# Peptides against a protein of PDB entry 4PN1: the designs that were tried, part 153

Target 1, 261 residues: chain A of PDB entry 4PN1
Amino acid sequence: KIEMNFLNKPIVPDTTKVISNFLTHYLITEPVEHVEIEAKLGTLIDLETQNRFEFPVMNETILNPEFNLRTRFESDMTASEHKYLNEFLNQAFRDSQKPGRLPFAYKHTKQVDLFYETEDNSRDKIRVSKNQSDNQVLACVKKRRVADLFLYCPNDAFDIRISISDELPVSMPSGNQQPSLTRLKDRVGYVHQEIKIDLTKTTQNDPVYDTTERHELEVEFGNIADLRDRAQKAKDGMEAPLFRRVQLFMDNVRILRREHS

## One batch from the design tools (peptide; made by RFdiffusion4, then SolubleMPNN)

Design b1_p23_3_s4 (from b1_p23_3, 9 letters changed)
Fold by OpenDDE base, seed 3:
Structure b1_p23_3_s4 (fold): chain B 261 residues (1-261), chain A 23 residues (1-23)
Amino acid sequence: as target 1 above (261 residues)
Amino acid sequence: SLSDTLRELLDPEVLELQRELSK
């Protein structure tokens, strides 16, 4: 007979606990109404060296937000890295269609995001998203970044930013307003067990700067209602369901950040 | 175009599989 440990019970890693507590705060304690929770792959950049941040740790580490480490996060990756991840996810998709597996769902979305200034001198812009094919309005929102949690991953190709955002539905801008910024987004989305994995290529035309392209990969909780329920249970003393869901999310992130061309 | 670039990266087998699943 083999046992897991001397108690023969599963244990929860600190990483899972810390992230779970972070999420619980913005799901339950100070609840964000229209919450979006996502992890982006990218690079922590040292502002002094302009190179990847080097911290004296040897594995995945959640950075304490109370300390200013003089870093910035760049969510961009190279086209080759993005291509590799696309191929990787395509293979994962195919493999998941085999009998006995839970299948991926797949969706390809092409949209245009139009950004408008608000009447109030608010820093947050209104984003109108339209389908590229028929110009139908998909959404009109004001997105506010609420909080970030950074993971330094010295052994992997990418660092991670977990972000809490509030996507507030708002009225369409007046017909007389012109967009201050237009962004084209091409996104391929993979969904497995209600975890969304999106590869996004973004083209932005800046009047001052040349056209920029960004390649991003994000992992998102696809069922916020379920996550909120789990967080509430955790607050009530039953933490296991939340820990399991966070572990699933993070394992998917860990798989992806290890892949590189 | 941006869309063309991503489409070029897509595996035809994935696209075909999705079509089959959508029937």
Scores: peptide ipSAE 0.222, ipTM 0.730, DockQ to the pose 0.012; fails the geometry check
Fold by OpenDDE base, seed 4:
Structure b1_p23_3_s4 (fold): chain B 261 residues (1-261), chain A 23 residues (1-23)
Amino acid sequence: as target 1 above (261 residues)
Amino acid sequence: SLSDTLRELLDPEVLELQRELSK
């Protein structure tokens, strides 16, 4: 006979608990109304060396936000890495269509994001998203970054930023207002068990500088209502549903950050 | 039987193992 451990009960990794508590705070304790929760793959850069930050740890580590480590997070990756991840996800999509599996959903979108300054001179800009093909307005929001949680992943190709944002729907800017910034987004989206995985190529045209292209991968909780419900249950003493959902999310992130060309 | 709480946390394989262990 084999048992899981000396209690013969499942245990929850500390990483899962820490992230769950982080999420619970902004879902329940100080709730963000229009919350977006996503993880981006990228690199923690040491501001002093301009290289990837090095910590004296050997595995995935959540950085304490109370300490200023003098880092920046670069959410970019190479075109080759991005292509590899796209191919990887395409294969995962195909495999998930087989009998006995839960299928991915797939969507390819091309949109333009127009950024406008707010009347209140807030640091947060209004983003109007339009479909590139027909200029249909997809969304008009003011996105505010609420909190970040950084994971240093020394054994993987990428570090992780988990971000809490408030995406407040707002009215369209005045027709006379010109956008301060325009971004073209070519996004390939995969959804599995309500976890969204997006590969995005962003092209930014600067009137002064050359066109810049960025390649990003983000993983997002696709069902915030369910997540909030799970977080509430956790506050009420039933933590397992939240832990399971967070673990699912993080496992997907872990799969992706390990894959590289 | 296993609690619903445990079922939410465990994947099918682990759940099956736990069921076997509980017999």
Scores: peptide ipSAE 0.006, ipTM 0.346, DockQ to the pose 0.020
Fold by OpenDDE base, seed 2:
Structure b1_p23_3_s4 (fold): chain B 261 residues (1-261), chain A 23 residues (1-23)
Amino acid sequence: as target 1 above (261 residues)
Amino acid sequence: SLSDTLRELLDPEVLELQRELSK
């Protein structure tokens, strides 16, 4: 007979606990009403060298935000990397359609995001999202970044930023208001077990700096209600469901950040 | 400690710093 350890009980990694507690705070303790929780693949950049940050650790590490490490996070990747990940996910999608597997869902979306300044000149802008094909309004929100958690991943192609955002639905801007910024988004989305994986190409036209393109990959919790329920249970002393969901989320992130062309 | 780290993570000033560093 084999046991998992000398207590014969599951052990929760510290990473899972830290992330779970982080999420619980913004789900339950100080709840964000329209919360979005996502992880973006990117690179922690050393502000001094402008290269990828180097820290004396040998594995995935959550950075302590109280320390100024003189870093920034860049969520952009190369077109080649983005293409590779797209091909990888396409293959994963195909494989998941086989008998005995849980299938991916797939969606391709092309939208334009129009950003408007608020009347109160708040830092947060109003985003109006429209379908590129028919100009149908998809959403009108005021999105605020609430918190970030950074994972340094020295053994992988990418570092990770986990972000808490508030996407507040708001009324459409007045007809006389002009957008301050316009972005085109070409997004391919994969959903597996209510975890959303999105590859996004963002094009921004700037009269001064010409057209810029960004390539991003994000992993998002697709069922916030369920996650909130799990977080509440955790606050009530039953942590296992939350830990399991966070573990699933992180495993998907770990798979993706290890992939490279 | 882990608990201390979590408390610091929730500090408004720390959160602001994180936002700045995420740009």
Scores: peptide ipSAE 0.000, ipTM 0.266, DockQ to the pose 0.087
Fold by OpenDDE base, seed 5:
Structure b1_p23_3_s4 (fold): chain B 261 residues (1-261), chain A 23 residues (1-23)
Amino acid sequence: as target 1 above (261 residues)
Amino acid sequence: SLSDTLRELLDPEVLELQRELSK
């Protein structure tokens, strides 16, 4: 017979605690009303070298946001990597349909995002999202980036940015206003246990800049209400439900960031 | 192009399976 440890009780990894605390802050302590919580796969770039950031650690580590490490995060990958991840997720989807497993859900979305400057010249733009097929308005929001938490992953293909955003519903911009930016998004979405995994190919048309293409992978908490409830329980002294959910989220992220072509 | 994106992102087996699950 084997025990888990000398207490024979589950132990929570430090990473889970740190992330849980981070989330709890923006869910409960200083609550973001229309919160979006997602992790993006990408690369921490050293602004000085323009190469991947190097930190003297040997494993996944959460970077302290209080330190200016002179980095930027590039939430992009090659088409080849993106394709590989798509194939990987397709296989995972198929496998999950087998008896005894919890199945993935799958959704393909084609969306156009129109970005508008605000009348008050605020930094945050208004995003109008439309379905590409019929131009039906799906959403009109002002997305504000609230906070980021970066994970440096020296052993994996990608680093991770966990972002807290506020997606505030707003009124449609005036009919006389022209969009400052247009994005075409082709997204395949996988949902497993209310964790959303999205592969997005984005074509961006800027009136000033050249058209750019981006390939992104995002992992998002699909049930914010549940997460908020778990966070509240954690604040009230019952941390286990939150820890379990965060660990699930991070394990999915960890699986994905290890995969590459 | 978006067409290229579709070729890259769509998996016929997944789509078929999803359709079956959606019945």
Scores: peptide ipSAE 0.011, ipTM 0.361, DockQ to the pose 0.012

Design b1_p23_4_s1 (from b1_p23_4, 11 letters changed)
Fold by OpenDDE base, seed 1:
Structure b1_p23_4_s1 (fold): chain B 261 residues (1-261), chain A 23 residues (1-23)
Amino acid sequence: as target 1 above (261 residues)
Amino acid sequence: SVEEKIKEEQELLEKKLHELAYK
């Protein structure tokens, strides 16, 4: 017989605790009403070198937001990397349909996002999302980026940004108002155990730089109500449900960031 | 404790995985 350790009990990794506390803050302590919580795969770029940031660590590390590291996060990948991840997720989807497994759900959507300036000329624009096929309005929101948590992942192809956003539903802009920006989104979505994984191709027209295309992979908590309940329980002294949910989320993120062709 | 609850769920998961692998 073997034991886990001298207590014969599991321990909670610091990464799980730190992320859980971060989420709890914006779910419970200073609650964001229409919260979106997602992780994006990308690259931490050193502003001085314009190359990937280098930090003297050997594994996944949550960066302290109180320090100015002079970095930016680029939430993009190559078309080939994006295609590989799509094929990987397609295989995972197929495997999950087998008896005894929990199945993925799959959805392909194409939408256009129209951005409008606000009356107060604030940084946060109004976004109107429509189906590309019939121009039906899907949403009209004012999105505010509330907080970011960055994970430097020296052993993987990608670094991670976990973002807290507030998507406030708002009224449609005036019919006379023209959009300041238009983006086309082609999104392939996978859902497993209420964790959403989206592969998105974004096309944007720019008068100076012509048409640009971005390739993004996002992992999102699909059940915010459940997550909020877990966070509340954690504040009340029962942390296990929250830790388990965060662990599930992060394990999915870790799987994806390790995959490369 | 938190650790005990996590352990119980992990053991249940491992049991399910074993059943799936060796059925």
Scores: peptide ipSAE 0.000, ipTM 0.276, DockQ to the pose 0.020
Fold by OpenDDE base, seed 3:
Structure b1_p23_4_s1 (fold): chain B 261 residues (1-261), chain A 23 residues (1-23)
Amino acid sequence: as target 1 above (261 residues)
Amino acid sequence: SVEEKIKEEQELLEKKLHELAYK
């Protein structure tokens, strides 16, 4: 008989604990009301070298936010990388439809995002999202970035940013206001066990960027209520349900960040 | 329990890794 260790008990990786504590803080301790929790694939760039960040570690490492490492995170990827990931996920979708598996759900969405300045001239813009086909309003929100956690992944194609955001529903801008920015989004969404994986092509006229098209991949917790319940249980001393859910999320992220053309 | 499920998954992973190492 094989045992997993000398205690014959499961052990939780430290990475899972750190991320779980991070999530618990913004779910329970200082709760964000309309919380969105997502991981984006991208690259940590060293501001001094303008190359990918180099740190003296050999594996996936959560960066301590207490230290300013003089980095920026670029959530963009090449069109070829994005296409490869799309093909990879399509195959995963097909395989999951087989008997004995839990199936993916699939959704393709095309939307237009209109950004409006707020009356108080705050940095936070109002985003109105509309369906491209019929111009029906899908959402009107003011999104605020609350916190980030960065994972440096030296052995993989991408680094990771886990973000906590507050998506506050707000009233539609007055009919006299013109949008300051218009963005077209082509999103392919995959859902497996309430984890959302989105591939998004974004087109916009932005003078700050060399290209008008962006390619992003994000992984999101699809059931916030369940996650909040698990986080509360963790605060009450029962951590296992939260650890399991975070582990599932991170394993999906790890699969995706290893894929490259 | 969740802990038991994690245990089972870890055991399965170890078995798979063992099989890969000796193939």
Scores: peptide ipSAE 0.000, ipTM 0.269, DockQ to the pose 0.021
Fold by OpenDDE base, seed 4:
Structure b1_p23_4_s1 (fold): chain B 261 residues (1-261), chain A 23 residues (1-23)
Amino acid sequence: as target 1 above (261 residues)
Amino acid sequence: SVEEKIKEEQELLEKKLHELAYK
């Protein structure tokens, strides 16, 4: 029998601790009421070089938000990469249906997002999401990005942005208001152990710029109530449940960010 | 193999974390 270490006690990776603390802050310490927590695959771009950011580290590294690294995050990927990930997840879905495994759930959604300016000219837009098939309103929210945590992943195909957002439910815009922006979303969603993995193709028509297509992969905590409970327990001194959930989340992210065509 | 060892370590960690969570 192999022991985990010379104490035979669990030791949590530093990455897990840092992320857990980050989440705890926005779940418990300064709680976001309608919180969405997701990781997006993409590329950290150095604004000076316009190339992928380079830092003198050799593995997955959480960037310190206190430092202005003059970077931007591009959550887009190529169509070929997106297709590869879709095929990969389809295979993972099939494999999970085998006896002895926990199965994936699968959902395919096509929606249109309509963005409206607020009456107070706030920076945050109102997003109305509708189902493309029947025009049913799925959500009407004002989404605010609260915080980001960036992971530089030099050995992988993608870097990671973990985002905390507040999705405040709001009333529908007045019938006389016109949307400032419309986006079509084709989303395939995979759920495993309450972790959501979404592949999204977004199409945006701009009157000035030709139709732009974006390909995104996001990993989201599917059970915020459970996560908040775990974070509260962590704040109260029982950290293991939170660490376990964060570890699961990050392992899924790590699998995906290593995949490329 | 290295892969098998990593898997075993991960499983052990998960088990221990699970045990700590329900204690």
Scores: peptide ipSAE 0.005, ipTM 0.310, DockQ to the pose 0.037
Fold by OpenDDE base, seed 2:
Structure b1_p23_4_s1 (fold): chain B 261 residues (1-261), chain A 23 residues (1-23)
Amino acid sequence: as target 1 above (261 residues)
Amino acid sequence: SVEEKIKEEQELLEKKLHELAYK
């Protein structure tokens, strides 16, 4: 007979615990009301070298936010990388339609985001999102980045930023107010077991700078209510449901960050 | 327990992986 370990009990990976605790803080302890929780693929850049940072670790590592590591996170990839991931996800979508599998859902959206300054000149801007085809208003929110957790992934193509954001629904800006910034978003969305995977091409026109294009991949918890429930249970001493959901989320992230052309 | 639930999930995953590997 083979046993798992000398206790013959499963053990929770430390990464799962750390992330779970991070999420629990902003779901339960200091709850963000309109919380968005996403992981973006990108690169931790050394501010001194402007290259990918090289930490003295050999595997996936959550960086301690208490340390100033002189890094920035670039949530961008090449068009080639983005295309490869799109093809990869398309194949995963097709495979998931087979008998015995849980199917992906798929959606392609094109929207325009208009950013407006707030009356109080606060740091946060109001974002109005409209459908590109018919200019229908999809959302009007004030989004605030609350917290970030960075994972350095030396063996993979991308590092990871897990972000907690607050997306507060707000009233439309006054009709006389002009947008300070506009962005076009072409988004391909995949959903599997309520985990959202979005490939987004963002085009931004700047009056001073040339048009910039970004290619992003984000993984988001699609059911925040369920996640909050799991986090509450964890606070109450039942951690397994939260750990399982976090593990699922992270496994999807791990799959994606390993893929490259 | 948390440990038991994780064990069950891991066992299920291992079984699935085995099935995929030996198709």
Scores: peptide ipSAE 0.000, ipTM 0.277, DockQ to the pose 0.021

Design b1_p23_4_s2 (from b1_p23_4, 9 letters changed)
Fold by OpenDDE base, seed 4:
Order: sequence, then structure tokens, then C-alpha cells
Structure b1_p23_4_s2 (fold): chain B 261 residues (1-261), chain A 23 residues (1-23)
Amino acid sequence: as target 1 above (261 residues)
Amino acid sequence: SLQELIEQEQQQLAESLHAKAYA
């Protein structure tokens, strides 16, 4: 008979605990009302060298937000990397349709995001999202990034930014307002066990600057109500449900950040 | 293989955490 350890009880990695505590803070302790929780694949760039950040660690490491490491996070990847991940996820989708598996859901969307300045000149812009095909309004929100948690992943193709955002629904901008920024989003979305994985090609049209294209991969918690419930239970002393959900999320992130062409 | 062992242990952990979640 095999036991897990000398206590024969499950043990949770410290990474899972740290992330769980981070999430619990913004779900329960100081709750964000319209919370979005996502991880983006990207690269931590050292502002001094303009190269990928280097730290004396050998594995996935959560960076302490109390320290200014003079880094920026670039959520972009190459078109080839993005294509590879798309092919990888397509195969994962196909495999998940087999008997005995939990299936992925798949959705391809093309939307346009129009960004408007707020009347109070706040730093946060209003985003109006529309379907590209019929111009139907999908959402109108003011997104505020509340907190970030950065994971340095020296052994993987990508580093990770986990972000807590508040997506406040707001009224449509006045008809006389012109968007300050327009983004075309070609998004391929995969959902597995309520974890959303989005591959997005973003074309940004700036009236002043040249059009820029970005390739992003995002992993998002698709069931915030469930996550909040799990976080509440964790605060009440039952941590296992939250740890399991965070572990699932992070395992999916880890799979994706390791895949590279 | 080591990879298979890791997967088995990970699955066991997942199941144990799941069991605790519904206990």
C-alpha cells in the first residue's frame, strides 16, 4: 500500500497557497465586486538590460510585490508561438471530445473594442466591446487593474502575470465622444472545467501611432461565484476546495507556458 | 517512468483534494 507521505494526507505546494491567499484577499477580505482573475503568458523584461529578467532561482517563483525589481511585463508573443499554441489547443480540444474525457468548449469571436476617455479624466478608460460582424454591443465596462502577481518561470517559454481586475459595468459614452483607441480582437476561446483559455490576436488602431499587432494567451477563472465560495470556505478553515481550483488553474497555465515551437 | 509516477501522484493529490472538498 502506498501513502502520499508520512502523514498520509495531501500536501499543497507553497505556490498554490500563496496564490490562494492572494485571490482570497481580493475575493473576500477586500472584495472586488466585478472581479476578473486572469493569467497572461508573457515575458518579464529587465528595464536595465531590456532582456528577459534574470533572478537567481531555478524554477517557477512568485515575485514579492513589495520589491521593485524594475521590470515590465510584455504580454506579447510571436505569431509562430501563438500559432503553435493554437494548434496545441486544437489538438487538446479534439482529444477532450473522446469518450471518458471532459470536453472543451470552443468559440471563435471577432470583436472590436472602443476605448473612451472618462469625463473625470481618470486613468481608467471605458471599453465598449462590439461584435465585428453586426456591430452589436457586447459590453461596456470600465476596467481597473487592482493587483498583479508575477511568476518568474526560468524553465519555461513564458513568465506569468496573474491579474485581479475590476470590470465595472458602465453606461455607454455619449454619442459625441470619439474613441481614443480602437482594438480589433480575433479571439479563439477554449473552456475546460470552467477555466477559459483565450488566444487573441489584437490589432490596435491608434489615430496617432502606427497600427500594432499583438498575440496574447490568457487563462481566466470562468466561474467567479464558485471561486468566491471556495475562498470563503478557505477563510473559514476549509482550504482544500480553493487549493484544488487554484491548482487546476495553475496546472493549465503551466501546460501552456511550457509549450513552444 | 518518472513522468508517469508524477502524473499518478498528481492525480492522487487531485482526488484527495476533491474528496476533502466534498467531505
Scores: peptide ipSAE 0.009, ipTM 0.403, DockQ to the pose 0.036
Fold by OpenDDE base, seed 3:
Structure b1_p23_4_s2 (fold): chain B 261 residues (1-261), chain A 23 residues (1-23)
Amino acid sequence: as target 1 above (261 residues)
Amino acid sequence: SLQELIEQEQQQLAESLHAKAYA
């Protein structure tokens, strides 16, 4: 008989605990009402060198937000990398349709995002999202970034930003108001076990940006109610359900960040 | 191992969710 360790009990990786605590804070302790929790693939850039950040660690590491490391996060990737990830996920989708597997769900969405200034001149803009095909309104929200957690991944193609956001539903702007910015989004979404993986191509005409098109990959918790329930249980002393869900999320992220063209 | 346990539990949960979604 083989045992998992000398206690014959499971142990939880510290990474899982740290992320779980981070999520619990914004789910339960200081709860965000309309919370969105996502991880984006990208690159930590050293502001001094303008190259990928180099930190004296040899594996996946959560960066302490209390320290100013003089970095920025770039969530963009090359078109070729994005295409490769799309092909990879398409294959994963196909494989998941086989008997004995849990199938992916798939959705392709093309939308237009219209950004409007707020009446109070707040920094946050109102975003109206419309379906490109029929111009139906999909959402009207004011999104606020609440917190970020960065993972430096020296052995992988991408670093990770986990973000907590508040997506506040708001009333539509007045009919006489013009959008300050328009973005076209082509999004391919994959859902597996209520974890959502989105590949997004964003096109915008903004003279401030050198690139007309951005390529992003994000991983999102698709069932916030369940996650909040798990977080509450964790606060009450039962941590296992939350740890399991966070582990699933992070395993999916780890798979994706290792892929490259 | 923990990973094995997690995988087993996730599988059970996913199967339950799948059954509900496609019923």
Scores: peptide ipSAE 0.005, ipTM 0.387, DockQ to the pose 0.023
Fold by OpenDDE base, seed 5:
Structure b1_p23_4_s2 (fold): chain B 261 residues (1-261), chain A 23 residues (1-23)
Amino acid sequence: as target 1 above (261 residues)
Amino acid sequence: SLQELIEQEQQQLAESLHAKAYA
């Protein structure tokens, strides 16, 4: 018989603890009511060089948000990378349908997002989401970015931004208001154990700027109520359930960020 | 286009699943 360590107890990775604490803050301590928690694959870019930033670390590292590192995060990838990830996830989907596995769910959606300025000229825009096929209104929200946590991943194809957002339901804009931005989203979604993985091709039509296209991969907590419950338990001294869920989330993120064309 | 490629991949997946279900 072998033991895990000299205590014969599982050890929680520090990354898991840091992320768990981050989530607990915005789930419990200063709770975001309509919270969305997602990780995006992308690149931490040095604002001075416009290249990927090089931090003096050799592995996955959570960056301290208290420091201005003179970076921006580009939540984009090449079409080829996006295609590769799509193929990878398709294979993972197929493999998960085998006996003895927990299956992926799959969904393909096409959505149009219309962004409107708020009456108070706040920085946050109102987003009206519609189904592209029938123009049915799916949602009308004011999305506010609450917090970000960045992971620099020098050994992987992508860096990670974990974002906490508040998607506040709001009333529809006035009928005379024109959208400031229109975004077409072609999304392929995979769900495994309530972790959502979305590959999204976004086409943005800006009245002022040229049409832009973006390819994104997002990993999202699909069950916020469960996550909040786990976070509450963590605040009450039982951290294991939260740690397990965060570990699952991060393992999925780690798998994806290592994949490249 | 990438969209066409994605659609093609999804179609291939659907066909693969169909083949598996009926094989």
Scores: peptide ipSAE 0.007, ipTM 0.389, DockQ to the pose 0.012
Fold by OpenDDE base, seed 1:
Structure b1_p23_4_s2 (fold): chain B 261 residues (1-261), chain A 23 residues (1-23)
Amino acid sequence: as target 1 above (261 residues)
Amino acid sequence: SLQELIEQEQQQLAESLHAKAYA
């Protein structure tokens, strides 16, 4: 016989608590109305060296946002890394279709994002998303980045940025207004237990620079209403449901950031 | 519910992994 510990009760990792508190703040305490919560794989870059940031820790570490470490986050990866992750997720999808498993859902989408300046010339732009095939409008939103939480992962191929965003639905820009930026998005999406995993190839044309291509992987909470309910329960003293959901999310992120070709 | 099942399965998995690691 074996027990979990000398109390024979589950314990919550400190990382789970910190992330749960971060999410609770923007779900309940200062609630974001149209909240999007996602984690992106990428690299923390030291602005002085232009190399991956080196912090004096030996494992996954949440960086304190109160300290300016003079870093930037690059959410891009190589085409080969992106391809490897796609193959990995395809295999995971196939395996999940077997009896006794919870199946992945799969979706491939191609869209065009058109960015427009606002009348007040705010930093936040209006994004109009259209289907590439028929130009049908999918969404028109003003996306605002509310907060970021960075995880330095020295033992893995990627660092992590968890972002809180507000996607406010807005009216379409005037018909005579020209977009300031256009992006093509080719997205392969996987959903498992209401956690969304997206592989996105983004192509952007710049009038000054040549066409640039980016490869991104993001993990998103697919059921915000459920997450908000869990966060509310946590505020009311029942933390276990929130902790379990955050642990699931982070374990999926951890699986992905460890994979490399 | 599905969510309850997910939570139970995650808990069972965590316990089983712990048992394998420390038995």
Scores: peptide ipSAE 0.007, ipTM 0.392, DockQ to the pose 0.022

